# Peptides against a protein of PDB entry 4N7V: the designs that were tried, part 100

Target 1, 222 residues: chain A of PDB entry 4N7V
Amino acid sequence: TLRSITSPLVAHRLKPIRQKTKKAVVSILDSEEVCVELVKEYASQEYVKEVLQISSDGNTITIYYPNGGRGFPLADRPPSPTDNISRYSFDNLPEKYWRKYQYASRFVQLVRSKSPKITYFTRYAKCILMENSPGADFEVWFYDGVKIHKTEDFIQVIEKTGKSYTLKSESEVNSLKEEIKMYMDHANEGHRICLALESIISEEERKTRSAPFFPIIIGRKP

## One batch from the design tools (peptide; made by RFdiffusion4, then SolubleMPNN)

Design b2_p19_5_s4 (from b2_p19_5, 9 letters changed)
Fold by OpenDDE base, seed 1:
Order: structure tokens, then C-alpha cells, then sequence
Structure b2_p19_5_s4 (fold): chain B 222 residues (1-222), chain A 19 residues (1-19)
């Protein structure tokens, strides 16, 4: 099943973006829907041959073929649906579209991993908890130039000298120089605070059902 | 705060996942 490969994509709270590649253009719309445009080149002109429009919650996929399948000239936005529109639920999506959906999902995850959910300014750093899940990325930009990037899989450290390395185990973290451990301690504290605030704010957001509370900024840059 | 305006892409990934 498609579900065994990927979960429904979640594009909520993501800002509009359009990313072009050789064979496709992927967009997040103002509506937070995701569009994948299949692009073909003919006589030095690019045409959109197929469009997958995916709902913000990833559960509804609308597929259409612009200009009766002949293609529509590539523009700054997806072409409007015309005739021969197919609508599928996530669980009923034909297998032939699974790869395209997976691409859209991975794109959304990438965008989410780069989209601030909580920005927290400390005395020493700008801390950012991202929108991706599970295990949201957490970035710490120290004002002195040190950078720490935490993901579910690893921790990347960039020192003042520009030296960069990746830590994949607790043992490696424990083997860090004392100076770097201080940065890690601060990063971890900032991370803890952001996660705690995320939980509290999300709960209040659920109760009120108002406009999204995120993204938020906590503190101010010194 | 700033959100990404442009993101890097993996053409190889697109090739694998799109076709």
C-alpha cells in the first residue's frame, strides 16, 4: 500500500513556494495544497503534461491532464483543471501515481525541515525548532559562529574554525571536547524549552481552534 | 523570521521517484 511507503503529506502552515526541476515543478500554494506538474520539453518549450494536486492534509489527490493531454505551456503557476479530472483518496490512489506522491511528500518534508515553527533567542544563540515530524529538526546558530543542527538521525556541529563533523551516537557526543560540550549543553537546553513550549502552545491551539499560533518567536536577539 | 524561498533539489531523486 501507499501507506506502507509514506504517510499522507502535511503542508499546513507552510508558505507558498515553487521549485522547478528538469522534469517537474512542485509547488505549495496559498491554499497550502501541493501541486506536482509533470514537465516535458518540445522544441525548446516546456509543457505541463500532468498535474497532481494534493490537499494540505495529503488525503485527497486530484489528477488532470492539461489541454486534453497535449500539454499546457509552463507558467508561473499550475494550469487550472479543465476536463478529465480524477479525484482519489490517499488509500485509493492508483499505484502508478505513488512515486509522484512520494516525491511530493519528500519535498514537503524537506520544506518542513527548513520551516521555523519556534524561534527562540537566547543570550548566546538563535534556536529554531522546525515543522517536520517526527523528531523535528532543531538548529542553533550561536552568535559567535558555532552552529549545531540536530535531526532525528544525527547532530551536525560546525565550529568557529569552519570544522564540521557529524555525531550519530551518544558515545560520540560524550567524547566531544569540553568547549564543544558547552555549546551542546546550551543547544540541548534550548531544544528542551522549544519542545516544552510547542506542547503547551499546541494544546492551547487545539482548545481555541483559532488561527494557527505557529510560527512564533520567543525572546529577542541581543 | 524567514522561511525558505528556494530549496535545493535532487535531480537523481526526482528521476528515481518521478519515472
Amino acid sequence: as target 1 above (222 residues)
Amino acid sequence: MSLPISLGYDEELLKELWE
Scores: peptide ipSAE 0.026, ipTM 0.671, DockQ to the pose 0.042; fails the geometry check
Fold by OpenDDE base, seed 3:
Structure b2_p19_5_s4 (fold): chain B 222 residues (1-222), chain A 19 residues (1-19)
Amino acid sequence: as target 1 above (222 residues)
Amino acid sequence: MSLPISLGYDEELLKELWE
């Protein structure tokens, strides 16, 4: 099943973006829908031959073939849907479209990992919790130049000297020099606070059923 | 935080997300 290889993508709160590659253009629209335009070249002109339009919650996929399948010239936005439109739920998406959905999902996940959900200024650092889930990316930019980037899979450290390295296990974290451990401790505390705030704010957001509270900024740079 | 080869990466476009 498609669900065995990916979950429905989530594009809520993401800003509009359009990324062109050789064979495709992927977009997040103002509506927070995600579009994959499949591109073919003919006579030195690029044409959109197929479009997957995915809902912001990833559960509905609308597929159409511009200009009766002949293609529509590539523009600054996806072409409008034609009369030949197919609509699928996530669980009923034909297998031939799974790779294209996965393409969209990977792009959205990347964008989410680079989209601030909570920005928290401490005395020593700017902390940023990102939108991706589970295990949201967490970045700490210390005002003295040290940077720590936490993901679900690793921790990247950039020291004042510019020396950069990646930690992939607890043993490697424990082997850090004492000076770096102090930065790590602060980063971990900032991370804990951001997660706690996310939980509290999300609960209030659920109760009010109003406009989204995120992204949010807490504190200010000293 | 790497993109598949089939996915182009535009750093400038991604920076707009932080504005």
Scores: peptide ipSAE 0.023, ipTM 0.640, DockQ to the pose 0.039
Fold by OpenDDE base, seed 5:
Structure b2_p19_5_s4 (fold): chain B 222 residues (1-222), chain A 19 residues (1-19)
Amino acid sequence: as target 1 above (222 residues)
Amino acid sequence: MSLPISLGYDEELLKELWE
C-alpha cells in the first residue's frame, strides 16, 4: 500500500513556494495545497502534461491532464483543472501515481525542514525549531558567527573561521574542542526549551481549536 | 520506490521562508 511507504504529506502553515526541476515543477500554493506539474519539452517550449494537486493534509489527490492531455504551456503557476479530472483519497490512489506522490511528500518535508515553527532568541544566538517531523531540524545562529545545524541524522558546525564539519555520532560530539562544546551546550539548551514549548503550545492549540498558534517568536535579539 | 524525478534544491528560494 501507499501507506506502507509514506504517510500523507502535511503542508499546513507552509509558505507558498515554486521549485522548478528538469521534468517537474512542485509548488505549495496559497491554499497550502501541493501541486506536482509534470513537464515535457517540445520545440524548445515546456508544457505541463499532468498535474497532481494534493490537499494540505495529504488525504485528497486531484489529478488532471491540461488541454485534454496535449499539455499546457508552463507558467508561473499550475494550470487550472479543466480536463480529465480524477479525485482520489490517499488510500485509493492508483499505484501508478505513488512515486509522484512520494516526490511531493519529500519536497514538502524539505520545505518543512526550512520553515520556522519556533524562533527563540537567546542572549547569544537565534534558535530556530523547524516544522519537519519527526525529529525537527534545529538551527542555532550565534551572533558571533558560529552556526550549528541539528538534524535527526547529523550535527553540522560552522566555526567563526568558516571551518565546517559534520558530526554523526556521540563519540564525535564528545571529541569536540572545549570552546565548541560551549556552543553545543547552549544549542542543546535552546533545543530543549523549544521542544518543551512546542509540546505545551501544541496541547493548548488542540484544546482551543482556534487559529494556528505557530509559527511563534520568543524573545528578541539583544 | 524510486523517485521519478531528481529533486533540485534552490537554496535561495528556500531561504526566503525564514530569512
Scores: peptide ipSAE 0.021, ipTM 0.603, DockQ to the pose 0.059
Fold by OpenDDE base, seed 2:
Structure b2_p19_5_s4 (fold): chain B 222 residues (1-222), chain A 19 residues (1-19)
Amino acid sequence: as target 1 above (222 residues)
Amino acid sequence: MSLPISLGYDEELLKELWE
């Protein structure tokens, strides 16, 4: 099943983006829907031959073939749906479209990992918790030039000198120089605070059922 | 809209995932 490969994508709160590759264009629309345009080149012109439009919650997929399958010239936005439209639920999506859906999902995951959910200014750093889940990316930009990027898989450190390295285990973290450990401690504290605030704010958001509270900014740069 | 600058360095990753 598709569900065994990926979960429904979640594009809520993401800003509109359009990314072109050689074979496809992926877009997040103002509606927070995700569009995959399959591109073919003919006579030095790019044409959209197929479009997958995925709902913001990932559960509905609308597929259409512009201009009766002849293709529509690539533009700055997806072509409008044609009269011949197929609509599927996530669980009923034909297998031939699974790879394309997976591409869309991976793109959304990437965008989420780079989309600020909480920005928190401390005395020493700008901390950013991202939208991806589980294990949201967390970035710390120290005002003195040190940078720490935490993901589910690794921690990247960029020192004042510009020296950069990646840590993939607790043993490697424990082997850090004392100076770097101080930065790591601060980053971890900022991370803890952001996670706590995320939980509290999310709960209040659920209760209120109004416009999204996120993204939020806490504090200001000193 | 164009890809944000923060996503620009991931161009190769996007190609790997999409092409």
Scores: peptide ipSAE 0.023, ipTM 0.647, DockQ to the pose 0.044

Design b2_p19_6_s2 (from b2_p19_6, 6 letters changed)
Fold by OpenDDE base, seed 5:
Structure b2_p19_6_s2 (fold): chain B 222 residues (1-222), chain A 19 residues (1-19)
Amino acid sequence: as target 1 above (222 residues)
Amino acid sequence: SELEEELEKELKKFSEEEI
């Protein structure tokens, strides 16, 4: 099943973006829908031959073939659906479209990993919890130039000198120089705080059913 | 922003992947 390969993509709260490749254009729209435009070139002109439009929650996929399958000239936005529109749920998406959905999903995850959900300014750093899940990325930009990037899989450290290294285990973290441990401690504290805030705010969102509270900014830049 | 710049950099790499 598609679900065994990927979860429904989630594009909520993401800013619009359009990324062109040789064979496709992937976009997050103002509506937070995700579009994959399949591009073909004919006579030095690019045409959109197929569009997958995926709902913001990833659960609905609308597929259409612009201009009766003849294609529509590539523009700054996806062509509007007109004829021969197919609509699928995530679980009913034909296998022939799975690769395209996965492409969209990977794109969204990348964008999410660089989309601030919570920005927290401390005395020493700008801390940012990102939108991706599970295990949201967490970045700490120290004002002195040190950077720590935490993911579910690793911790990357960039020192003042520009020296960069990746930590993949607790033992490696424990082997850090004392100076770096201080930065790590601060990063961990900021991370804890952001996670706590995320939990609290998310619960309030659930209760109020109001407009999204995220993204938020806590504190101020020095 | 710095994050946007990083995103752009990563998107460039992503763009090398074909569908």
Scores: peptide ipSAE 0.486, ipTM 0.905, DockQ to the pose 0.806
Fold by OpenDDE base, seed 2:
Structure b2_p19_6_s2 (fold): chain B 222 residues (1-222), chain A 19 residues (1-19)
Amino acid sequence: as target 1 above (222 residues)
Amino acid sequence: SELEEELEKELKKFSEEEI
């Protein structure tokens, strides 16, 4: 099943973006829907031959073939659906479209990993919790030039000198120089606070059933 | 922003192999 290889993509709260490659254009629209346009070249002109339009929650996939399959000239936005539209749920998507869905999912996950959910200014740094899941990325930009990037899999440190290294175990973190440990301690504290606030804010958002509370900014730059 | 610049760099590496 498709579910065994990927989960439904989630594009809520993401800003619009359009990325062109040789074979496809992938977009997040103002509606927070995700579009994959399959592109073919003919006589030095690019045409959109197939479009997958995926709902913001990833559960509905609309597929159409512009101009009855003849293609529509590539433009600055996906062509509008007209006739011969197929609509599928995530669990009923034909296997021939699974790779294209996975492509869209990977794109959305990348965008989410660089989309701020919570921005927290401390005395020493700008801390940012991202939108991706599970285990959201967390970045700390110290005002003196040090950067720490935490993911589910690793911690990357960039020192003032530009020296960069990656830590993949608790042992490596414990072996850091004392001066770097101070930055790590601050990053960990900021991370804990952001996670706690995310939980509290999400609960209030659920109760109010109003407009989204995220993204949010806490504190101010000194 | 710094994050937007980082995103643009990562998008340039985004593979089409899964299409």
Scores: peptide ipSAE 0.502, ipTM 0.909, DockQ to the pose 0.748
Fold by OpenDDE base, seed 4:
Structure b2_p19_6_s2 (fold): chain B 222 residues (1-222), chain A 19 residues (1-19)
Amino acid sequence: as target 1 above (222 residues)
Amino acid sequence: SELEEELEKELKKFSEEEI
């Protein structure tokens, strides 16, 4: 099943973006829907032959073939669905579209990994918890130029000298130089705080059933 | 912003991964 290889994409709170490749254009719309436009070239003109429009929660996929499958000239936004529209739930999406959905999902995850959910300014750094999940990326931009980027899979350190390295195990983290450990400790504290705040704010969102509270900024650069 | 620049770089790499 599609669910066995990916989860429904989540595009909530993401800013609109449009990314063109050779064969496709992927977009996050103002509505927070995600569109994959499949592009073909004919006579030096690009045409959209197929569109997958995915709901912001990833659970509904609308597929249509612009202009009766003849294609619609590529524009600054997806062509509007007119006729020959198919609507699928995530769990009922035909396998032939799974690759395209996965492409959209990966795109959204990438955007989410660079979309601030919580920005927390400390005395020493700008800490940012991102929107991606599970295991949201966490970036710490120290004012002195050190950067730490935590992901679910690794920790990247960029030192003042520009030296960059990746840590993939706790043993590697424990083997860091003391000066780097200080940065790591601060990063970890900032991360803990952001996660705690995320939990608290999310709970309040649930209780109030209000508009999203995120993104949020806490503090200011000294 | 720095994040936007990083996103742009990653998007470039992503774009090379054709659908």
Scores: peptide ipSAE 0.491, ipTM 0.908, DockQ to the pose 0.827
Fold by OpenDDE base, seed 3:
Structure b2_p19_6_s2 (fold): chain B 222 residues (1-222), chain A 19 residues (1-19)
Amino acid sequence: as target 1 above (222 residues)
Amino acid sequence: SELEEELEKELKKFSEEEI
């Protein structure tokens, strides 16, 4: 099943973006829907031959073939759906479209990993909890030039000198220089606080059912 | 912003992936 290899993508709160490749254009729309346009070239002109439009919650996929499958000239936005539209739920998506859905999902996950959900200014750093899930990326930009990037899989450290290295185990973290451990301790504290705030704010958002509370900024740069 | 610049760099790598 598709669910065994990926979960429904989530594009809520993401800013519009359009990324062109050789064979496709992937977009997040103002509506927070995600579009994959499949592109073919004929006589030095690019045409959109197939479009996957995915709902913001990833659960509905609308597929259409512009101009009866002949294609529509590539423009600055996806072509409008015409006739011969197919609509699928995530669990009923035909296997032939799974790779394209996964492509969209990876794109959205990348964008989410660089989209701030919570920005928290401390005395020493700008801390940012990102939108991706589970295990959101967390970045700490210290005002003195040190950077720490935490993901579910690793921790990357960039020192003042520009020296960069990746930590993938607890033993490697424990072997850090004492000076770097201080930065790590601060990063971990900022991370804990952001996660706590996310939980509290999300609960209040659920109760009020109002406009989204995120993204949010806590504090100010010194 | 710094994050936008990082995203642009990652998107360039992503664009090389096959669909």
Scores: peptide ipSAE 0.498, ipTM 0.912, DockQ to the pose 0.851

Design b2_p19_6_s3 (from b2_p19_6, 6 letters changed)
Fold by OpenDDE base, seed 2:
Formats: C-alpha cells, sequence, structure tokens
Structure b2_p19_6_s3 (fold): chain B 222 residues (1-222), chain A 19 residues (1-19)
C-alpha cells in the first residue's frame, strides 16, 4: 500500500514556493495545496502534460491532463484544472502515481525542515524549532558566531573559527571540549523549552479552533 | 526574503536528485 511507504503529506502553514527541474515543477500554492507538474519538451518549448494537485492535509489527490492531454505551455503557475479531472483519496491512489506522490511528500518534508515553527531568543542565542515531524530540526545561532543544528539523525557544530563537524552518537557529544559543551548545554535547554512550549501552544490551539497560533516568536534579541 | 532565497537554492538541488 502507499501508506506502507509514506504518510500523507502535511503542507499547513508553509509559504508558497515553486521549484523547477528538467522533468517536473513542484509548487506549494497560496492555498497550501501541493502541485506536481510533469514537464515534456517539444520543439524547444516546455509543456505540462500531467498535474497532481494534493490537498494541504495530503488526503486528497486531484489528477488532470492539461489541454486534453496535448499539454499546456509551462508558465509561472500550474495550469488550472480542466473538465477531465480524476479525484482520489490517499488510500485509493492508483499505484502508477505513488512515485510522484512520494516525491511531493519528500519535498514538503524538506520545506518543513526549513520552516520556523517557534523562534526563541535567549541571552546568548536565537533558537529555532522547525515544522518537520517526527523529530523536528532545531537550530541555535549564538550571537558570538557559534551555530548548532540538531536533526533526528545528527548534530552539526560550527565553531567561531569556522571549523565544522558532525556528531552522530552520545559518546561523541560527551567527548567534546568543555567550551563546546557549554554551547551544547545551552542548545539542549533551548530545545527542551521549545518542545514544552510547542506542546502547550498546540493544546490551546486545538481548544480555540480558530486561526493558527504558529509560527510564533518568543523573547527578543538583547 | 533571505531565508526563502536560501531555501530555494537547497530545494533546487534536492529536486534535481529526486526527479
Amino acid sequence: as target 1 above (222 residues)
Amino acid sequence: DELEKELEEELKEFSKEEI
């Protein structure tokens, strides 16, 4: 099943973006829907031959073939749906479209990993918790130039000198120089606070059932 | 903005590899 290889994509709160490759264009629209345009070149002109439009919650996929399958000239936005439209739920999507859906999902997940959900200013750093899940990316920009980037898989450190390295185990973290451990301790505390606040704010958002509370900014730069 | 521009450059390389 499609569900065994990917979960429904989640594009809520993401800013509009349009990214072109040789064979496709992927977009997040103002409506927070996601579009994959399949591109074919003919006589030095690019045409959109197929479009997958995915709802912001990933559960509905609308597929259409512009201009009766002849293709529509590539423009600065996806072509509008035509009268020949197929609509599928996530669990009923034909297998021939699964690869295209997976691409859209990966793209959205990458965008989420770069989209601030919580920005928290401390005495020493700007901390940012991102939108991706599970295990959201967390970045700490110290005002003195040190940077720490935490993901589910690794921790990257950039020192004042510009020296950069990646940590993949707790043993490596424990082997850090004392001066770097101080930055790591601060980063971990900021991360803990952001996760706690995310939980509290998300619960209040659920109760309120109005406009989204995220993204939020807490504190100010000294 | 600057953040969006940086994101677009990273996404360009990503999409090139995945398609």
Scores: peptide ipSAE 0.026, ipTM 0.638, DockQ to the pose 0.598
Fold by OpenDDE base, seed 4:
Structure b2_p19_6_s3 (fold): chain B 222 residues (1-222), chain A 19 residues (1-19)
Amino acid sequence: as target 1 above (222 residues)
Amino acid sequence: DELEKELEEELKEFSKEEI
């Protein structure tokens, strides 16, 4: 099943974006829906031959073929759905569309990993918890130029000198110079705080049933 | 847009994939 290889994409709170590749254009719309436009070139013109429009929660996929399958000239936005629209649930999506859905999902996940959910200014750094899950990316930009980027898989450090390296184990973290450990300690504290705030705010958001609270900014740059 | 600029490089690998 599709579910065995990916979860429904989640595009909530993401800003609109349009990214063109050689064979496709992927977009997040103002509605937070995700569109994959399959592009073919003919006579030096690009045409959209197929569109997958995926709901913001990833559970509904609408597929249509612009201009009766003849294609529609590539524009600055997806072509509007016309005739012969097929609508599928995530679990009923035909296998032939799975790769395209996975592409959309990966794109959304990448966007989420670069989309601030919580920005927290400390005395020493700008901390950013991203929207991706599980294990949201966490970036710390120290005002002196040091950067720490935490992901589920690794920690990347950029030192003041510009030296960059990746840490993949606790042992490597423990082997860091004392100076760098200080930055790491601060980053970890900021991360802890962001995660705690995320939990608290999410709970309040649930109770309030109002507009989304995220993204949020806590504090200000000194 | 800063996000789009960052994603442009990161998404290069997507162009290599068959959709």
Scores: peptide ipSAE 0.031, ipTM 0.674, DockQ to the pose 0.562
Fold by OpenDDE base, seed 3:
Structure b2_p19_6_s3 (fold): chain B 222 residues (1-222), chain A 19 residues (1-19)
Amino acid sequence: as target 1 above (222 residues)
Amino acid sequence: DELEKELEEELKEFSKEEI
């Protein structure tokens, strides 16, 4: 099943974006829907031959073929659906579209990993918890030039000198120099606080059923 | 625009996949 290889994408709270690649144009629309435009080149012109439009919650996929499959010239936005529109749920998506859905999902996940959910200014750093999940990316930009980027899989450190390295195990983290450990400790504390705030704010958001509270900025740069 | 610029290099890896 598709569910065995990916989860429904989640594009909520993401800003509109349009990114062209070699074979496709991927967009997040103002509606927070995700569009994959499959591009073919003919006579030195690019045409959109197929469009996958995915709902913001990833559960509904609308597929259409512009101009009856003849294609529509690539423009600054997806072509409007006209004829031969198919609508699928995530669990009923034909296998032939799974790779395209996965592509959209990876794009959305990448955008989420770059989209601030919580920005927290400490005395020493700008901390940012991103939108991706599970294990949201967490970035710490120290005002003195040190940067720490935490992901689910690794921790990247950029020192004041510009030296960069990646830590992939607890042993590597524990082997850090004491001076770097101080930065790591601060980063971890900021991370803990952001996660705690995320939980509290999300609960209040649920209770009020109001407009989204995120993204949120806490504090100001000194 | 800043977000789009940042994504450009990373998205190149996805373009290598068959769609």
Scores: peptide ipSAE 0.030, ipTM 0.675, DockQ to the pose 0.576
Fold by OpenDDE base, seed 5:
Structure b2_p19_6_s3 (fold): chain B 222 residues (1-222), chain A 19 residues (1-19)
Amino acid sequence: as target 1 above (222 residues)
Amino acid sequence: DELEKELEEELKEFSKEEI
């Protein structure tokens, strides 16, 4: 099943973005829908031959073929759907489209990992909890130039000198220089606070059923 | 993969540009 390969993508709260790759153009629209445009080149012109438009919650996929399958010249946005539109639920999506859906999903996940959900300014750093899940990325930009990037899989450290290294185990974290441990301690505290606030805010969103509270900025840059 | 590589290069400063 498609679900065994990927979960429904979630594009809520993401800003519009359009990215051209070698095989496709993928975008998040103002509506928070995600579009995959399959591009073919003919006579030095790029044409969109197929479009997958995926709802913001990932559960509905609309597929259409511009100009009756002849293609539409690649533009700055997806071509408008016209005739011969097919609509599928996530669980009913034909297998021939699964790879394209996965492509969209990966794009969204990457964008989410770069999209601030909570920005928290401390005395020493700008902390950012991202939108991706599970295990949201967490970045700490210290005002003195040190950077820490935490993911579910690793911690990347960039020192003042520009020296960069990746930590993949607790043993490696424990072997850090004491000076770096101080930065790590601060980063971890900021992370804890952001996670706590995320939980509280999310619960209030659930209760209020209003417009989303995220993204949120806490504090101010010194 | 190829997509992630391409997107990562384009999105390096995305968070900084947003806030």
Scores: peptide ipSAE 0.032, ipTM 0.635, DockQ to the pose 0.069

